# Ledger of designs, part 105: peptides against a protein of PDB entry 8PQO

Target 1, 252 residues: chain A of PDB entry 8PQO
Amino acid sequence: VLLKEYRVILPVSVDEYQVGQLYSVAEASKNETGGGEGVEVLVNEPYEKDGEKGQYTHKIYHLQSKVPTFVRMLAPEGALNIHEKAWNAYPYCRTVITNEYMKEDFLIKIETWHKPDLGTQENVHKLEPEAWKHVEAVYIDIADRSQVLSKDYKAEEDPAKFKSIKTGRGPLGPNWKQELVNQKDCPYMCAYKLVTVKFKWWGLQNKVENFIHKQERRLFTNFHRQLFCWLDKWVDLTMDDIRRMEEETKRQ

## One batch from the design tools (peptide; made by RFdiffusion4, then SolubleMPNN)

Design b1_p18_2_s2 (from b1_p18_2, 12 letters changed)
Fold by OpenDDE base, seed 2:
Structure b1_p18_2_s2 (fold): chain B 252 residues (1-252), chain A 18 residues (1-18)
Amino acid sequence: as target 1 above (252 residues)
Amino acid sequence: TLELYFLIFNIILNNYFA
């Protein structure tokens, strides 16, 4: 098992981020999955547990159409079915990813707290001390081009070049986080993403767990660069606007 | 195989936003 806490600092408020995240997820979904092909929604309902209120979703990703024929032919039963269980109680979110074939030998868990700070809080997820001492804190700087793979880089998604017309935020220079503290008119937040990866196969555990973390970091980096650079597209939207957009998308 | 799961994991990570 490998745990890392990714801390993504953004020049937006926690309230703004809720809108921006939903907007950006919708756009990313359209761009990467073609609108959700191969996704089966088993459950989508409100939940309440221990004071946590939110929306629970259970989805199955059927990857049979997403992999080459030879992969599909060689894959054992259940290997291409991925289950995603998600608890969205913003500003807290939890996602658990499992696979029918791997069963207990595979787990990806992502737990996120969104806080109005600069990523300075320790153990926001309230892990036991013994567990917390094994968690690596990883800071993602959305303005740092060196953290972006060349194949992922897009100039229109570069926070170091983007200037928001509606808010005046950006571009983000090398010291943007330090400068942000002195800017009373610019809100900020940190997404604390605790990622737990388990791949319990002898000889492959470390390689696969590190690989998954590498991909998660890549995903978080690119996503939040997009979220910021799309600020002018979503900053004036309300949650009602987002809900309407989601309903319109479901009807198509 | 390792290659199979690497491919699957990449697909998962790109699709769980759906």
Scores: peptide ipSAE 0.046, ipTM 0.728, DockQ to the pose 0.077
Fold by OpenDDE base, seed 3:
Structure b1_p18_2_s2 (fold): chain B 252 residues (1-252), chain A 18 residues (1-18)
Amino acid sequence: as target 1 above (252 residues)
Amino acid sequence: TLELYFLIFNIILNNYFA
């Protein structure tokens, strides 16, 4: 098991982020080919647990059509079915990813707290001390080009070049986080993403777990760069606007 | 293979927030 807490600092408020995240997810999904094909929604309902109220979703990703034929033919039963269980109680979110074939030998859990701070809280997810001492805190700087793979880089998604017309935020220079502290009119937040990866297979555990973390970090980095650079597209939207957009998209 | 894992994980991760 490998745990890392990714801390993504953004020059947006927690309330703004809720809109921006949903917008950016929808926009990013449009850019991906075959995103909706093979996705089965088993459950989509409100939940309440331990004072936490939110939306629970259970999805199955059937990857049979997404892999080469020879892989599909050789894959064990259930190996290409990925289950995603998600609890969205913003500003808290939890996602658990499992596989039918690997059962308890495979787990990706992502727990996120969105806080109006600069990533200074320790153990925001309230792990036991013994567990917390094994968690690596990883800061993601959306303005740092060195954290972006060349193949992922787009100039229009570069926070170091983007200037928001509507808010005046950006571009984010090398010291943007330090400068943000002195900008009383600019909101900020941190997404604390505790990622738990378990791949219990002899000889491959460390390699796969580290690989998954590398991909998660890459995803978080690229996504939040997009989110910020799309600020002018979503900052004036309300949650009701997002809901209407989602309903309209479902009807198409 | 590791290449297969790349494909699978990328598919999953691309839909993580959806």
Scores: peptide ipSAE 0.056, ipTM 0.738, DockQ to the pose 0.073
Fold by OpenDDE base, seed 4:
Structure b1_p18_2_s2 (fold): chain B 252 residues (1-252), chain A 18 residues (1-18)
Amino acid sequence: as target 1 above (252 residues)
Amino acid sequence: TLELYFLIFNIILNNYFA
């Protein structure tokens, strides 16, 4: 098991982020060819537990059409079915990813707190001290080009070049986080993403767990760069606007 | 086998926000 807490600082408020995240998820999904194909929604319902109130979803990703024929023929039964269980109680979210074939030998858990700070809180997820001492804190700087793979880089998604017309935010220079403290009118937040990866196969555990973390970091980096650079597209939208857009997308 | 699982994980991660 390998745990890392990714801290993503953004020059947006916690309330703004809720809209921006939903917009950016929808936009990113549209850009991915066949992104919604093979997704089965088993459950989508409100939940209340231990004072937490939100939306629970259970989805199955059927990957049979997403892999080459030879992979599909060789894959064990259930190996290409991925289960995603999500508890969305913004500003808190938890996602658990499992696989039918690997059962208890595979787990990806992502727990996120969105806080109106600069990523300075320790153990925001309230882990036991023994567990917390093994968590690596990883800061993602959306303005740092060195954290982006060359194949992922797009100039239109570069926070160091983008300037929001509607808000005046950006471009983000090398010291943008320190400068935020002096800008009374610019909101900021941190997404604390505790990622737990378990791949309990002898000889492959460390390699696969580190690989998954590397891919998660890549995903978080690219997504939040997009979210910021799309600020002018979503900052004036309401939650009702987002819901309407989602409904319109389902009808197409 | 390892390449297969890496491919699957990449597909999953690409669809995480879908």
Scores: peptide ipSAE 0.049, ipTM 0.731, DockQ to the pose 0.076
Fold by OpenDDE base, seed 5:
Structure b1_p18_2_s2 (fold): chain B 252 residues (1-252), chain A 18 residues (1-18)
Amino acid sequence: as target 1 above (252 residues)
Amino acid sequence: TLELYFLIFNIILNNYFA
């Protein structure tokens, strides 16, 4: 098991982020070939547990059509069915990813707290001290070009070049986080993403777990760069606007 | 193989926000 807490600082408020995240997820999904094909929604209902109230979703991703033929032919039964269970109680979110074939030997859990700070809180997920001392804290700087793979880089998604017309935020220079404290009119937040990866196969555990973390970090970096650079597209939207957009998308 | 699983996991992670 490998745990890392990714801290993503953004020059947006917690309330703004809720809109921006949903918009950016929808936009990113549109840019992917095939869209939501192969996604089955099993459950979508409100939940209340341990004082946490939110929306629970259970989805199955059927990857048979998303993999090459040779993969499909070699994959064991159930190996291409991925289960995603998500608890959305914003500003807290939890996602658990499992696989039918791997069962308990495979787990990706992502727990996120969105806080109106600069990533300074320790153990925001309230782990036991013994567990917390094994968690690596990883800061993602969306303005740092060196954290982006060349193949992922797009100039229109570069926070170091983008300036929001509607808010005046950006471009983000090398010291943008330090300067943010002195900008009283600019909101900020941190997404604390505790990622737990388990791949319980001897000899491959560390390699696979580290690989998954590398991919998660890449995903978080690219997504939040997009989210910020799309600020002018979503900052004036309300949650009701987002809900309407989602409904319209479902009808198409 | 490890490569097969890497491909599968990469597809999953790329569709995380789908």
Scores: peptide ipSAE 0.046, ipTM 0.732, DockQ to the pose 0.078

Design b1_p18_2_s3 (from b1_p18_2, 10 letters changed)
Fold by OpenDDE base, seed 3:
Structure b1_p18_2_s3 (fold): chain B 252 residues (1-252), chain A 18 residues (1-18)
Amino acid sequence: as target 1 above (252 residues)
Amino acid sequence: SMELYFTIVNIILDNYFA
């Protein structure tokens, strides 16, 4: 098991982020080839648990169409079915990813707290001390080009070049986080993303777990760079606007 | 396949934020 807490600081408020996240996910999904093909929604319902109130979703991703034919033919039963269970109680979110074939030997859990701070809270997810001491805290700087793979880099998604017309935020220079503290009118937040990866196959555990973390970090980095650079597209939207957009998308 | 894992992660993350 490998745990890392990714801390993503953004020059947006927690309330703004809720809109921006939903918009950016929708936009990113449109840009992906294949869209929602092979996605089955089993459950989508409200939940209440231990004072947490939100939306619960259970989806199955059928990867048969996403792999080569020979892989599909040779794959064990259930190996190409990924289950995603998500609890969205913003500003808290939890996602659990499992595989039918791997069962308890495979787990990806992502737990996120969105806090109106600069990533200074320790153990925001309230892990036991023994568990917390094994968690690596990883800061993602969306303005740091060195954290972006060349193949992922787009100039229009570079926070170091983008300036929001609507808000005046950006571009984000090398010391943008320090400067943010002195800018009373600019909101900020941190997404604390605790990622738990479990892959219990002898000889492959460390390799796969580290690989998954590498991909998660890459995804978080790219996503939040997009989110910020798309600020002018979503900052004036309300949650009701987002809901309407989602409904319209479902009808198409 | 490393590419498969990458695809899975991308799918998950796309849905996590949605």
Scores: peptide ipSAE 0.039, ipTM 0.716, DockQ to the pose 0.064; fails the geometry check
Fold by OpenDDE base, seed 5:
Structure b1_p18_2_s3 (fold): chain B 252 residues (1-252), chain A 18 residues (1-18)
Amino acid sequence: as target 1 above (252 residues)
Amino acid sequence: SMELYFTIVNIILDNYFA
């Protein structure tokens, strides 16, 4: 098991981020080849548990059409079916990913707290001290080009070049986080993303767990660079606007 | 999420092509 807490600081408010995240997910999905084919929604309902209120979803991702024929032919039964269970109680979110073939030997859990701070809180997910001491804190700086792979880099998604016309935020210089504290009219937040990866396969555990973390970090970095650079597209939208957009997308 | 789906696909593909 390998745990890392990714801390993503953004020059947006917690309330703004709720809209921006949903917009950016939808936009990124449109840009992805193959769309939502192979996604089965089993459950989509409200939940209440221990004072947490939100939306629960259970989806199955059928990857058979997403892999080459030889992979599909060689894959064991259930190996290409991924289950995603998600509890969205913004500003808290939890996602659990499992695989039918691997059963308890495979787990990806992503727990996120969105806080109006600069990523300074320790153990925001309230882990036991013994567990917390094994968690690596990883800061993602969306303005740092060195954290972006060359193949992922787009100038239009570079926070160091982008300036929001609607808000005046950006471009983000090398010391943008320090300067943010002195800008009373600029909101900020941190997404604390605790990622737990378990892959119980003898001889491959560390390799696969580290690989998954590398991919998650890459995903978080690129996504939040997009989210910020798309600020002018979503900052004036309401949650009702987002819901309408989602409904329209489902009808197409 | 779709982004997470993409990540999972890449993980699976990388495992079979590595």
Scores: peptide ipSAE 0.034, ipTM 0.703, DockQ to the pose 0.265
Fold by OpenDDE base, seed 4:
Structure b1_p18_2_s3 (fold): chain B 252 residues (1-252), chain A 18 residues (1-18)
Amino acid sequence: as target 1 above (252 residues)
Amino acid sequence: SMELYFTIVNIILDNYFA
């Protein structure tokens, strides 16, 4: 098991981020080939538990069409079905990813707190001290080009070049986080993303767990760069606007 | 195998933020 807490600082408020996240996910999904193909929604309902109120979703991702033929032919039954269970109680979110074939031997868990700070809180997920000491804190700087793979880099998604016309935020220079402290009119937040990866296969555990973390970091980096650079597209939207956009997308 | 895991992660992240 490998745990890392990714801390993504953004020059947006916690309330703004809720809209921006939903918009950016929807936009990113549209840009992917195949869209929602192979996604089965089993459950999508509100939940309330222990004072946490939110939306629960259970989805199955059928990967049969997304893998090479030889993989599909050799894959055991259930190996290409990925289950995602998500509890969205913004500003808290939890996602658990499992596989039918691997059962308890495979787990990806992502727990996120969105806080109005600069990533200074320790153990925001309230882990036991013994567990917390094994968590690596990883800061993602959306303005740092060195954290972006060349193949993922787009100039239009570069926070170091982007200037928001609607908010005046950006471009983000090398010291943008320190400068935020002095800018009383610019909101900021941190997404604390505790990622737990378990791949219990003898001889491959560390390799696969590290690989998954590398991909998660890559995705978080790219996503939040997009989210910020799309600020002018979503900052004036309401949650009702987002819901309408989602409904329109389902009809296409 | 690496491409499969990458695809899985991409799917997860796309849906996690959805």
Scores: peptide ipSAE 0.035, ipTM 0.712, DockQ to the pose 0.065; fails the geometry check
Fold by OpenDDE base, seed 2:
Structure b1_p18_2_s3 (fold): chain B 252 residues (1-252), chain A 18 residues (1-18)
Amino acid sequence: as target 1 above (252 residues)
Amino acid sequence: SMELYFTIVNIILDNYFA
């Protein structure tokens, strides 16, 4: 098991982020070819548990069409079905990813707290002290080009170049996080993303777990760069606007 | 392959934020 807490600081408020996240996910999904194919929604309902109130979703990703033919032919039953269970109680979110074939030997859990701070809270997910000692804190700087793979880099998604017309935020210079404290008119938040990866196969555990973390970090980095650079597209939207957009997308 | 896992993770994460 490998745990890392990714801390993503953004020059947006927690309330703004809720809109921006939903918009950016929808936009990113549109830009990816085949994003909706092979997704089965089993459950989508409100939940309330232990004071947490939100939306619960259970989706199955059928990867049969997304893998090479030889993989599909050799894959054991259930190996290409990934279950995603998500509890969205913003500003808290939890996602659990499992595989039918691997059962308890495979787990990706992503727990996120969105806090109006600069990533200074320790153990925001309230892990046991012994567990917390094994968590690596990883700061993602959306303005740091060195954290972006060359193949993922787009100038229009570079926070170091982008300036929001509507808000005046950006571009983000090398010391943008330190400068935020002095900018009274610029809100800020941190997404604390605790990622737990378990891949219990002898000889492959460390390799696969580290690989998954590397991909998660890459995804978080690119996503939040997009979210910020798309600020002018979503900052004036309301949650009702987002809901309408989601409904329209489902009808297409 | 590691590329397959990356694809899976990307698909999941794209939907996680939606």
Scores: peptide ipSAE 0.034, ipTM 0.709, DockQ to the pose 0.065; fails the geometry check

Design b1_p18_2_s4 (from b1_p18_2, 14 letters changed)
Fold by OpenDDE base, seed 4:
Structure b1_p18_2_s4 (fold): chain B 252 residues (1-252), chain A 18 residues (1-18)
Amino acid sequence: as target 1 above (252 residues)
Amino acid sequence: TLDLYFSIFNLILDNYFS
């Protein structure tokens, strides 16, 4: 098991982020060809548990059509079905990813707190001290070009170049976080993403767990760079606007 | 085979926010 807490600081408010996240997810999904193919939504309903109130989603990703025939023929039953269970109780979110074949030997858990701070809180997810001491805190700086793979880099998604016309935020220089403290009118937040990866196959555990973390970090980095650079597209939208957009997308 | 599975898995990871 490998745990890391990714801390993504953004020059947006927690309330703004809720809109921006949903918009950016929708936009990013449009850019991915076949992203919805083979996705089965089993559950999509409100939930209330232990004072947590939000939306619960259970999806199955069927990968049979996305792998070569010989892989499909050799794959054990359930090996090509990925389950995603998500609890969205913003500002708290939890996603659990499992596989039917691997069962308890495979787990990806992503727990996110969105806080109006600069990523200074320790153990925001309230882990036991023994567990917390094994968590690596990883700061993602959306303005740091060195954290972006060359193949992922787009100038239009570079926070170091982008300036929001509507808000005046950006571009984000090397010391943007320190400068933000002095800008009373600019909101900020941190997304604390605790990622737990378990891949309990002998000889492959460390390799796969580290690989998955690398991909998660890449995803978080690119996503939040996009979210910020798309600020002018979503900052004036309401949650009702987002819901309408989602409904319109489903009809197309 | 492993690389293939992970490439597909990356596609899934791109959708976990939705």
Scores: peptide ipSAE 0.030, ipTM 0.701, DockQ to the pose 0.071
Fold by OpenDDE base, seed 2:
Structure b1_p18_2_s4 (fold): chain B 252 residues (1-252), chain A 18 residues (1-18)
Amino acid sequence: as target 1 above (252 residues)
Amino acid sequence: TLDLYFSIFNLILDNYFS
């Protein structure tokens, strides 16, 4: 098992982020080829548990069409079905990813707290001390180009170049996080993303777990760069606007 | 509501398999 807590600091408020996240997910999904193919939604309902109120979703990703033919032909039953269970109780979110074939030997869990701070809270997910000492804290700086793969880099999604017309935020210089403290009119938040990866296969555990973390980090980095650079597109939207957009997208 | 993590997972899959 490999645990890392990714801390993503953004020059937006927790309330703004809720809108921006939903918008950016929708927009990113439109831009990705093959998005949504082979996805089965089993459950999409409100939930209430342990003081959490939110939306619960259970989806199955059928990967048969996304893997090479030889993999599909050799894969055992259930091996290409990925289950995603998600609890969205913003500002808290949890996602659990499992596989039918690997059962308890495979787990990806992503737990996120969105806090109005600069990523300074320790153990925001309230892990036991023994578990917390094994968690690596990883700071993602959306302005740091060195954290972005060359193949993922887009100038229009570079926070170091972007300036919001509507808010005046950006561009983000090398010391932007330190400068935020002095900018009273600029809100900030941190997304604390605790990622738990378990791949219990002898000889492959460390390789696969590290690989998955690398992909998650890459995803978080690119997504939040987009979210910030799309600020002018979503900052004036309401949650009702987002809901309308989601309904329109489902009908297409 | 759109499942944020679903899209994240799909994005990971697209990046890996494409």
Scores: peptide ipSAE 0.038, ipTM 0.733, DockQ to the pose 0.090; fails the geometry check
Fold by OpenDDE base, seed 5:
Structure b1_p18_2_s4 (fold): chain B 252 residues (1-252), chain A 18 residues (1-18)
Amino acid sequence: as target 1 above (252 residues)
Amino acid sequence: TLDLYFSIFNLILDNYFS
Protein backbone atom coordinates (compact mmCIF):
# COMPACT_ATOMS: atom_id res chain seq x y z
CA VAL B 1 0.00 0.00 0.00
CA LEU B 2 1.31 3.41 -0.95
CA LEU B 3 -0.21 6.61 0.40
CA LYS B 4 0.46 10.12 -0.78
CA GLU B 5 -1.34 13.34 0.01
CA TYR B 6 -1.37 15.65 -2.96
CA ARG B 7 -1.90 19.27 -2.03
CA VAL B 8 -3.12 21.40 -4.89
CA ILE B 9 -3.20 25.11 -4.13
CA LEU B 10 -5.41 27.28 -6.29
CA PRO B 11 -6.23 30.98 -6.43
CA VAL B 12 -9.96 30.26 -6.16
CA SER B 13 -12.36 29.93 -3.27
CA VAL B 14 -13.73 26.64 -2.01
CA ASP B 15 -17.14 27.71 -3.27
CA GLU B 16 -15.79 28.67 -6.69
CA TYR B 17 -13.95 25.38 -6.96
CA GLN B 18 -17.17 23.43 -6.64
CA VAL B 19 -18.40 24.97 -9.87
CA GLY B 20 -15.02 24.99 -11.56
CA GLN B 21 -14.35 21.34 -10.85
CA LEU B 22 -17.64 20.20 -12.30
CA TYR B 23 -17.24 22.40 -15.34
CA SER B 24 -13.68 21.28 -15.93
CA VAL B 25 -14.56 17.62 -15.59
CA ALA B 26 -17.31 18.05 -18.13
CA GLU B 27 -15.09 20.02 -20.49
CA ALA B 28 -12.17 17.64 -20.18
CA SER B 29 -14.50 14.73 -20.85
CA LYS B 30 -15.69 16.33 -24.07
CA ASN B 31 -12.11 16.61 -25.24
CA GLU B 32 -11.48 12.91 -24.75
CA THR B 33 -12.37 10.71 -27.69
CA GLY B 34 -14.65 7.90 -26.66
CA GLY B 35 -15.24 9.46 -23.27
CA GLY B 36 -18.28 8.10 -21.50
CA GLU B 37 -18.48 4.99 -23.62
CA GLY B 38 -18.83 1.88 -21.52
CA VAL B 39 -19.93 3.71 -18.39
CA GLU B 40 -22.79 2.17 -16.47
CA VAL B 41 -24.36 4.07 -13.58
CA LEU B 42 -25.64 1.59 -11.02
CA VAL B 43 -26.48 3.95 -8.18
CA ASN B 44 -26.97 7.68 -7.88
CA GLU B 45 -28.62 8.61 -4.60
CA PRO B 46 -28.27 10.86 -1.58
CA TYR B 47 -26.62 9.38 1.48
CA GLU B 48 -26.16 10.23 5.13
CA LYS B 49 -23.61 8.37 7.22
CA ASP B 50 -21.59 9.26 10.31
CA GLY B 51 -22.50 12.91 10.03
CA GLU B 52 -21.50 12.99 6.37
CA LYS B 53 -24.26 13.98 3.98
CA GLY B 54 -24.00 14.05 0.22
CA GLN B 55 -24.48 12.18 -3.03
CA TYR B 56 -23.39 8.60 -3.56
CA THR B 57 -22.66 7.18 -6.99
CA HIS B 58 -21.67 3.72 -8.12
CA LYS B 59 -20.43 3.40 -11.68
CA ILE B 60 -18.94 0.60 -13.69
CA TYR B 61 -16.42 1.38 -16.36
CA HIS B 62 -16.31 -1.35 -18.97
CA LEU B 63 -12.87 -1.11 -20.51
CA GLN B 64 -13.28 -3.82 -23.14
CA SER B 65 -13.44 -1.28 -25.94
CA LYS B 66 -10.62 0.76 -24.43
CA VAL B 67 -7.89 -1.87 -24.58
CA PRO B 68 -6.17 -3.56 -27.53
CA THR B 69 -7.69 -6.74 -28.89
CA PHE B 70 -4.90 -8.91 -27.53
CA VAL B 71 -5.56 -7.56 -24.04
CA ARG B 72 -9.25 -8.31 -24.35
CA MET B 73 -8.47 -11.83 -25.45
CA LEU B 74 -6.08 -12.46 -22.57
CA ALA B 75 -7.94 -10.59 -19.84
CA PRO B 76 -9.74 -12.75 -17.28
CA GLU B 77 -13.44 -12.30 -16.78
CA GLY B 78 -14.12 -9.13 -14.85
CA ALA B 79 -10.60 -7.80 -15.25
CA LEU B 80 -11.77 -5.03 -17.54
CA ASN B 81 -14.64 -3.92 -15.31
CA ILE B 82 -13.74 -1.10 -12.98
CA HIS B 83 -16.07 -0.12 -10.18
CA GLU B 84 -16.07 3.45 -8.97
CA LYS B 85 -17.89 4.30 -5.78
CA ALA B 86 -17.99 7.98 -4.99
CA TRP B 87 -19.25 9.93 -2.00
CA ASN B 88 -19.62 13.60 -2.80
CA ALA B 89 -20.19 15.61 0.35
CA TYR B 90 -18.41 18.71 -0.90
CA PRO B 91 -16.15 20.12 0.45
CA TYR B 92 -15.32 16.51 1.29
CA CYS B 93 -15.20 13.84 -1.41
CA ARG B 94 -14.24 10.20 -1.45
CA THR B 95 -13.77 7.88 -4.40
CA VAL B 96 -13.03 4.18 -4.21
CA ILE B 97 -11.96 2.32 -7.32
CA THR B 98 -11.94 -1.46 -7.44
CA ASN B 99 -11.75 -4.21 -10.03
CA GLU B 100 -13.97 -7.27 -10.23
CA TYR B 101 -11.14 -9.66 -10.96
CA MET B 102 -8.55 -8.38 -8.50
CA LYS B 103 -11.11 -7.86 -5.73
CA GLU B 104 -9.33 -6.94 -2.50
CA ASP B 105 -5.93 -7.04 -4.16
CA PHE B 106 -6.58 -3.77 -5.97
CA LEU B 107 -7.71 -0.48 -4.53
CA ILE B 108 -7.44 3.15 -5.44
CA LYS B 109 -8.97 5.45 -2.86
CA ILE B 110 -8.99 9.20 -3.26
CA GLU B 111 -10.20 11.28 -0.34
CA THR B 112 -10.29 15.02 -0.81
CA TRP B 113 -10.77 17.88 1.59
CA HIS B 114 -11.12 21.32 0.11
CA LYS B 115 -9.91 23.91 2.59
CA PRO B 116 -9.55 27.69 2.39
CA ASP B 117 -5.82 27.63 3.12
CA LEU B 118 -2.46 27.33 1.43
CA GLY B 119 -1.93 23.64 2.09
CA THR B 120 -0.51 24.11 5.57
CA GLN B 121 -2.73 21.71 7.48
CA GLU B 122 -1.18 18.44 8.57
CA ASN B 123 -3.23 15.26 8.64
CA VAL B 124 -6.43 16.94 7.50
CA HIS B 125 -7.87 13.48 6.87
CA LYS B 126 -7.31 12.55 10.53
CA LEU B 127 -5.30 9.40 9.99
CA GLU B 128 -3.84 7.55 12.92
CA PRO B 129 -0.34 8.79 13.71
CA GLU B 130 1.20 5.50 12.66
CA ALA B 131 -0.52 5.71 9.29
CA TRP B 132 0.13 9.41 8.83
CA LYS B 133 3.88 9.04 9.25
CA HIS B 134 3.89 6.88 6.12
CA VAL B 135 2.09 9.47 4.00
CA GLU B 136 4.21 11.52 1.65
CA ALA B 137 2.93 15.06 1.22
CA VAL B 138 3.28 16.16 -2.39
CA TYR B 139 2.73 19.76 -3.35
CA ILE B 140 1.45 20.37 -6.84
CA ASP B 141 2.27 23.81 -8.17
CA ILE B 142 0.07 24.51 -11.16
CA ALA B 143 2.36 27.32 -12.28
CA ASP B 144 5.48 25.14 -12.33
CA ARG B 145 6.19 24.20 -15.95
CA SER B 146 8.73 21.60 -14.84
CA GLN B 147 5.93 19.51 -13.33
CA VAL B 148 4.24 19.17 -16.72
CA LEU B 149 5.26 16.69 -19.37
CA SER B 150 6.04 18.22 -22.73
CA LYS B 151 3.38 16.09 -24.40
CA ASP B 152 0.78 17.44 -21.96
CA TYR B 153 1.80 21.07 -22.22
CA LYS B 154 -0.54 23.54 -23.87
CA ALA B 155 0.12 27.25 -23.86
CA GLU B 156 -3.59 28.01 -23.45
CA GLU B 157 -3.56 25.88 -20.28
CA ASP B 158 -0.46 27.47 -18.75
CA PRO B 159 -1.25 29.34 -15.51
CA ALA B 160 2.02 31.23 -15.87
CA LYS B 161 0.64 32.83 -19.04
CA PHE B 162 -3.09 33.01 -18.36
CA LYS B 163 -4.78 36.18 -17.18
CA SER B 164 -8.40 36.03 -16.11
CA ILE B 165 -10.34 38.90 -17.60
CA LYS B 166 -13.31 38.44 -15.29
CA THR B 167 -11.39 38.15 -12.02
CA GLY B 168 -8.02 39.70 -12.76
CA ARG B 169 -6.26 36.60 -11.40
CA GLY B 170 -3.04 35.44 -13.01
CA PRO B 171 -0.64 35.06 -14.52
CA LEU B 172 0.90 32.97 -11.76
CA GLY B 173 4.54 33.80 -11.28
CA PRO B 174 7.10 31.75 -9.35
CA ASN B 175 6.07 33.30 -6.03
CA TRP B 176 2.33 33.47 -6.69
CA LYS B 177 1.42 31.60 -3.50
CA GLN B 178 3.30 34.04 -1.30
CA GLU B 179 1.80 36.94 -3.18
CA LEU B 180 -1.71 35.61 -2.58
CA VAL B 181 -1.38 36.28 1.12
CA ASN B 182 -0.95 39.96 0.38
CA GLN B 183 -3.89 40.11 -2.03
CA LYS B 184 -6.96 40.45 0.15
CA ASP B 185 -9.32 40.28 -2.81
CA CYS B 186 -7.95 37.04 -4.22
CA PRO B 187 -9.35 33.89 -2.65
CA TYR B 188 -7.31 30.75 -2.32
CA MET B 189 -7.82 27.13 -1.38
CA CYS B 190 -6.07 23.82 -1.18
CA ALA B 191 -7.38 20.49 -2.32
CA TYR B 192 -5.91 17.91 0.03
CA LYS B 193 -6.09 14.68 -1.94
CA LEU B 194 -5.13 11.63 0.03
CA VAL B 195 -4.52 8.88 -2.48
CA THR B 196 -4.28 5.30 -1.31
CA VAL B 197 -3.08 2.78 -3.85
CA LYS B 198 -3.01 -0.93 -3.20
CA PHE B 199 -1.84 -3.48 -5.72
CA LYS B 200 -1.29 -6.65 -3.77
CA TRP B 201 0.47 -8.79 -6.34
CA TRP B 202 3.88 -10.04 -5.30
CA GLY B 203 6.70 -8.65 -7.36
CA LEU B 204 4.59 -5.93 -8.93
CA GLN B 205 3.23 -4.09 -5.89
CA ASN B 206 5.73 -1.25 -5.70
CA LYS B 207 6.02 -0.82 -9.44
CA VAL B 208 2.29 -0.61 -10.06
CA GLU B 209 1.53 1.47 -6.99
CA ASN B 210 4.19 4.00 -7.89
CA PHE B 211 3.02 4.02 -11.48
CA ILE B 212 -0.56 4.74 -10.49
CA HIS B 213 0.58 7.55 -8.21
CA LYS B 214 2.62 8.99 -11.04
CA GLN B 215 -0.45 8.99 -13.26
CA GLU B 216 -2.62 10.47 -10.52
CA ARG B 217 -0.16 13.28 -9.99
CA ARG B 218 -0.02 13.90 -13.71
CA LEU B 219 -3.80 13.99 -13.92
CA PHE B 220 -4.20 16.30 -10.93
CA THR B 221 -1.58 18.65 -12.30
CA ASN B 222 -3.07 18.89 -15.77
CA PHE B 223 -6.64 19.07 -14.54
CA HIS B 224 -6.03 21.94 -12.15
CA ARG B 225 -4.01 23.84 -14.70
CA GLN B 226 -7.05 23.56 -16.96
CA LEU B 227 -9.42 24.49 -14.16
CA PHE B 228 -7.56 27.71 -13.49
CA CYS B 229 -7.05 28.62 -17.13
CA TRP B 230 -10.77 28.05 -17.76
CA LEU B 231 -11.69 30.38 -14.90
CA ASP B 232 -13.42 32.90 -17.14
CA LYS B 233 -15.60 30.14 -18.59
CA TRP B 234 -17.01 28.92 -15.29
CA VAL B 235 -16.59 31.62 -12.63
CA ASP B 236 -19.96 33.22 -13.43
CA LEU B 237 -21.81 29.91 -13.66
CA THR B 238 -24.14 28.68 -10.96
CA MET B 239 -24.62 25.13 -9.83
CA ASP B 240 -27.88 25.14 -11.75
CA ASP B 241 -25.99 26.15 -14.88
CA ILE B 242 -23.63 23.22 -14.35
CA ARG B 243 -26.52 20.82 -13.92
CA ARG B 244 -28.04 21.99 -17.19
CA MET B 245 -24.72 21.56 -18.95
CA GLU B 246 -24.38 18.04 -17.60
CA GLU B 247 -27.85 17.15 -18.81
CA GLU B 248 -27.13 18.55 -22.24
CA THR B 249 -23.89 16.59 -22.40
CA LYS B 250 -25.72 13.36 -21.55
CA ARG B 251 -28.07 13.92 -24.48
CA GLN B 252 -25.29 14.26 -27.01
CA THR A 1 -21.25 12.86 -17.38
CA LEU A 2 -17.83 11.29 -17.47
CA ASP A 3 -16.05 11.18 -14.16
CA LEU A 4 -12.54 12.57 -13.90
CA TYR A 5 -11.33 9.25 -12.59
CA PHE A 6 -12.24 7.46 -15.78
CA SER A 7 -9.64 9.66 -17.37
CA ILE A 8 -7.16 8.21 -14.91
CA PHE A 9 -7.71 4.76 -16.30
CA ASN A 10 -7.53 6.01 -19.83
CA LEU A 11 -4.24 7.65 -18.98
CA ILE A 12 -2.97 4.47 -17.37
CA LEU A 13 -4.00 2.39 -20.34
CA ASP A 14 -2.49 4.80 -22.81
CA ASN A 15 0.84 4.78 -21.01
CA TYR A 16 0.88 1.04 -20.55
CA PHE A 17 0.07 0.09 -24.12
CA SER A 18 1.78 2.89 -26.02
Scores: peptide ipSAE 0.034, ipTM 0.715, DockQ to the pose 0.146
Fold by OpenDDE base, seed 1:
Structure b1_p18_2_s4 (fold): chain B 252 residues (1-252), chain A 18 residues (1-18)
Amino acid sequence: as target 1 above (252 residues)
Amino acid sequence: TLDLYFSIFNLILDNYFS
């Protein structure tokens, strides 16, 4: 098991981020070919548990059409079915990803707290001390080009170049986080993303767990760079606007 | 409502399996 807490600082408020996240998800979904293909929604309902209220979703991703024929032919039963259970109680979110074949030997859990700070809180997810001492804190700087793979880099998605016309935020220089503290009119937040990866196969555990973390980090980095650079597209949107956009995306 | 992590997972799948 490998745990890392990714801390993504953004020059947006927690409330703004709720809109921006949904917009960016919808926008990213439009750009992905076959994003909804092979997805089965088993459950989509409100939930209430331990004072947490939100939306619970259970989805199955059927990967049979996404993998090469030889993989499909050799894959054991259930190996190509990925279950995603998600609890969205913004500003808290939790996602648990499992596989029918691997059962307890495979887990990806992503727990996110969105806080109005600069990523300074320790153990925001309230882990036991023994567990917390094994968590690596990883700061993602959306302005740091060196954290972006060359193949992923787009100038129009570079926070170091982007300036929001509507808000005046950006571009984000090398010391933008330090400067943000002195900018009273610029809100900020941190997404604390505790990622737990378990891949219990002999000889492959560390390799796969590290690989998954690498991909998660890449994803978080790119997504939040996009979110910020799309600020002018979503900052004035209402939740009703987002809902309309989501419905349109679902129809495509 | 589109779940962020659903979309994130789809993005991963699209990039690595498609």
Scores: peptide ipSAE 0.037, ipTM 0.733, DockQ to the pose 0.089; fails the geometry check

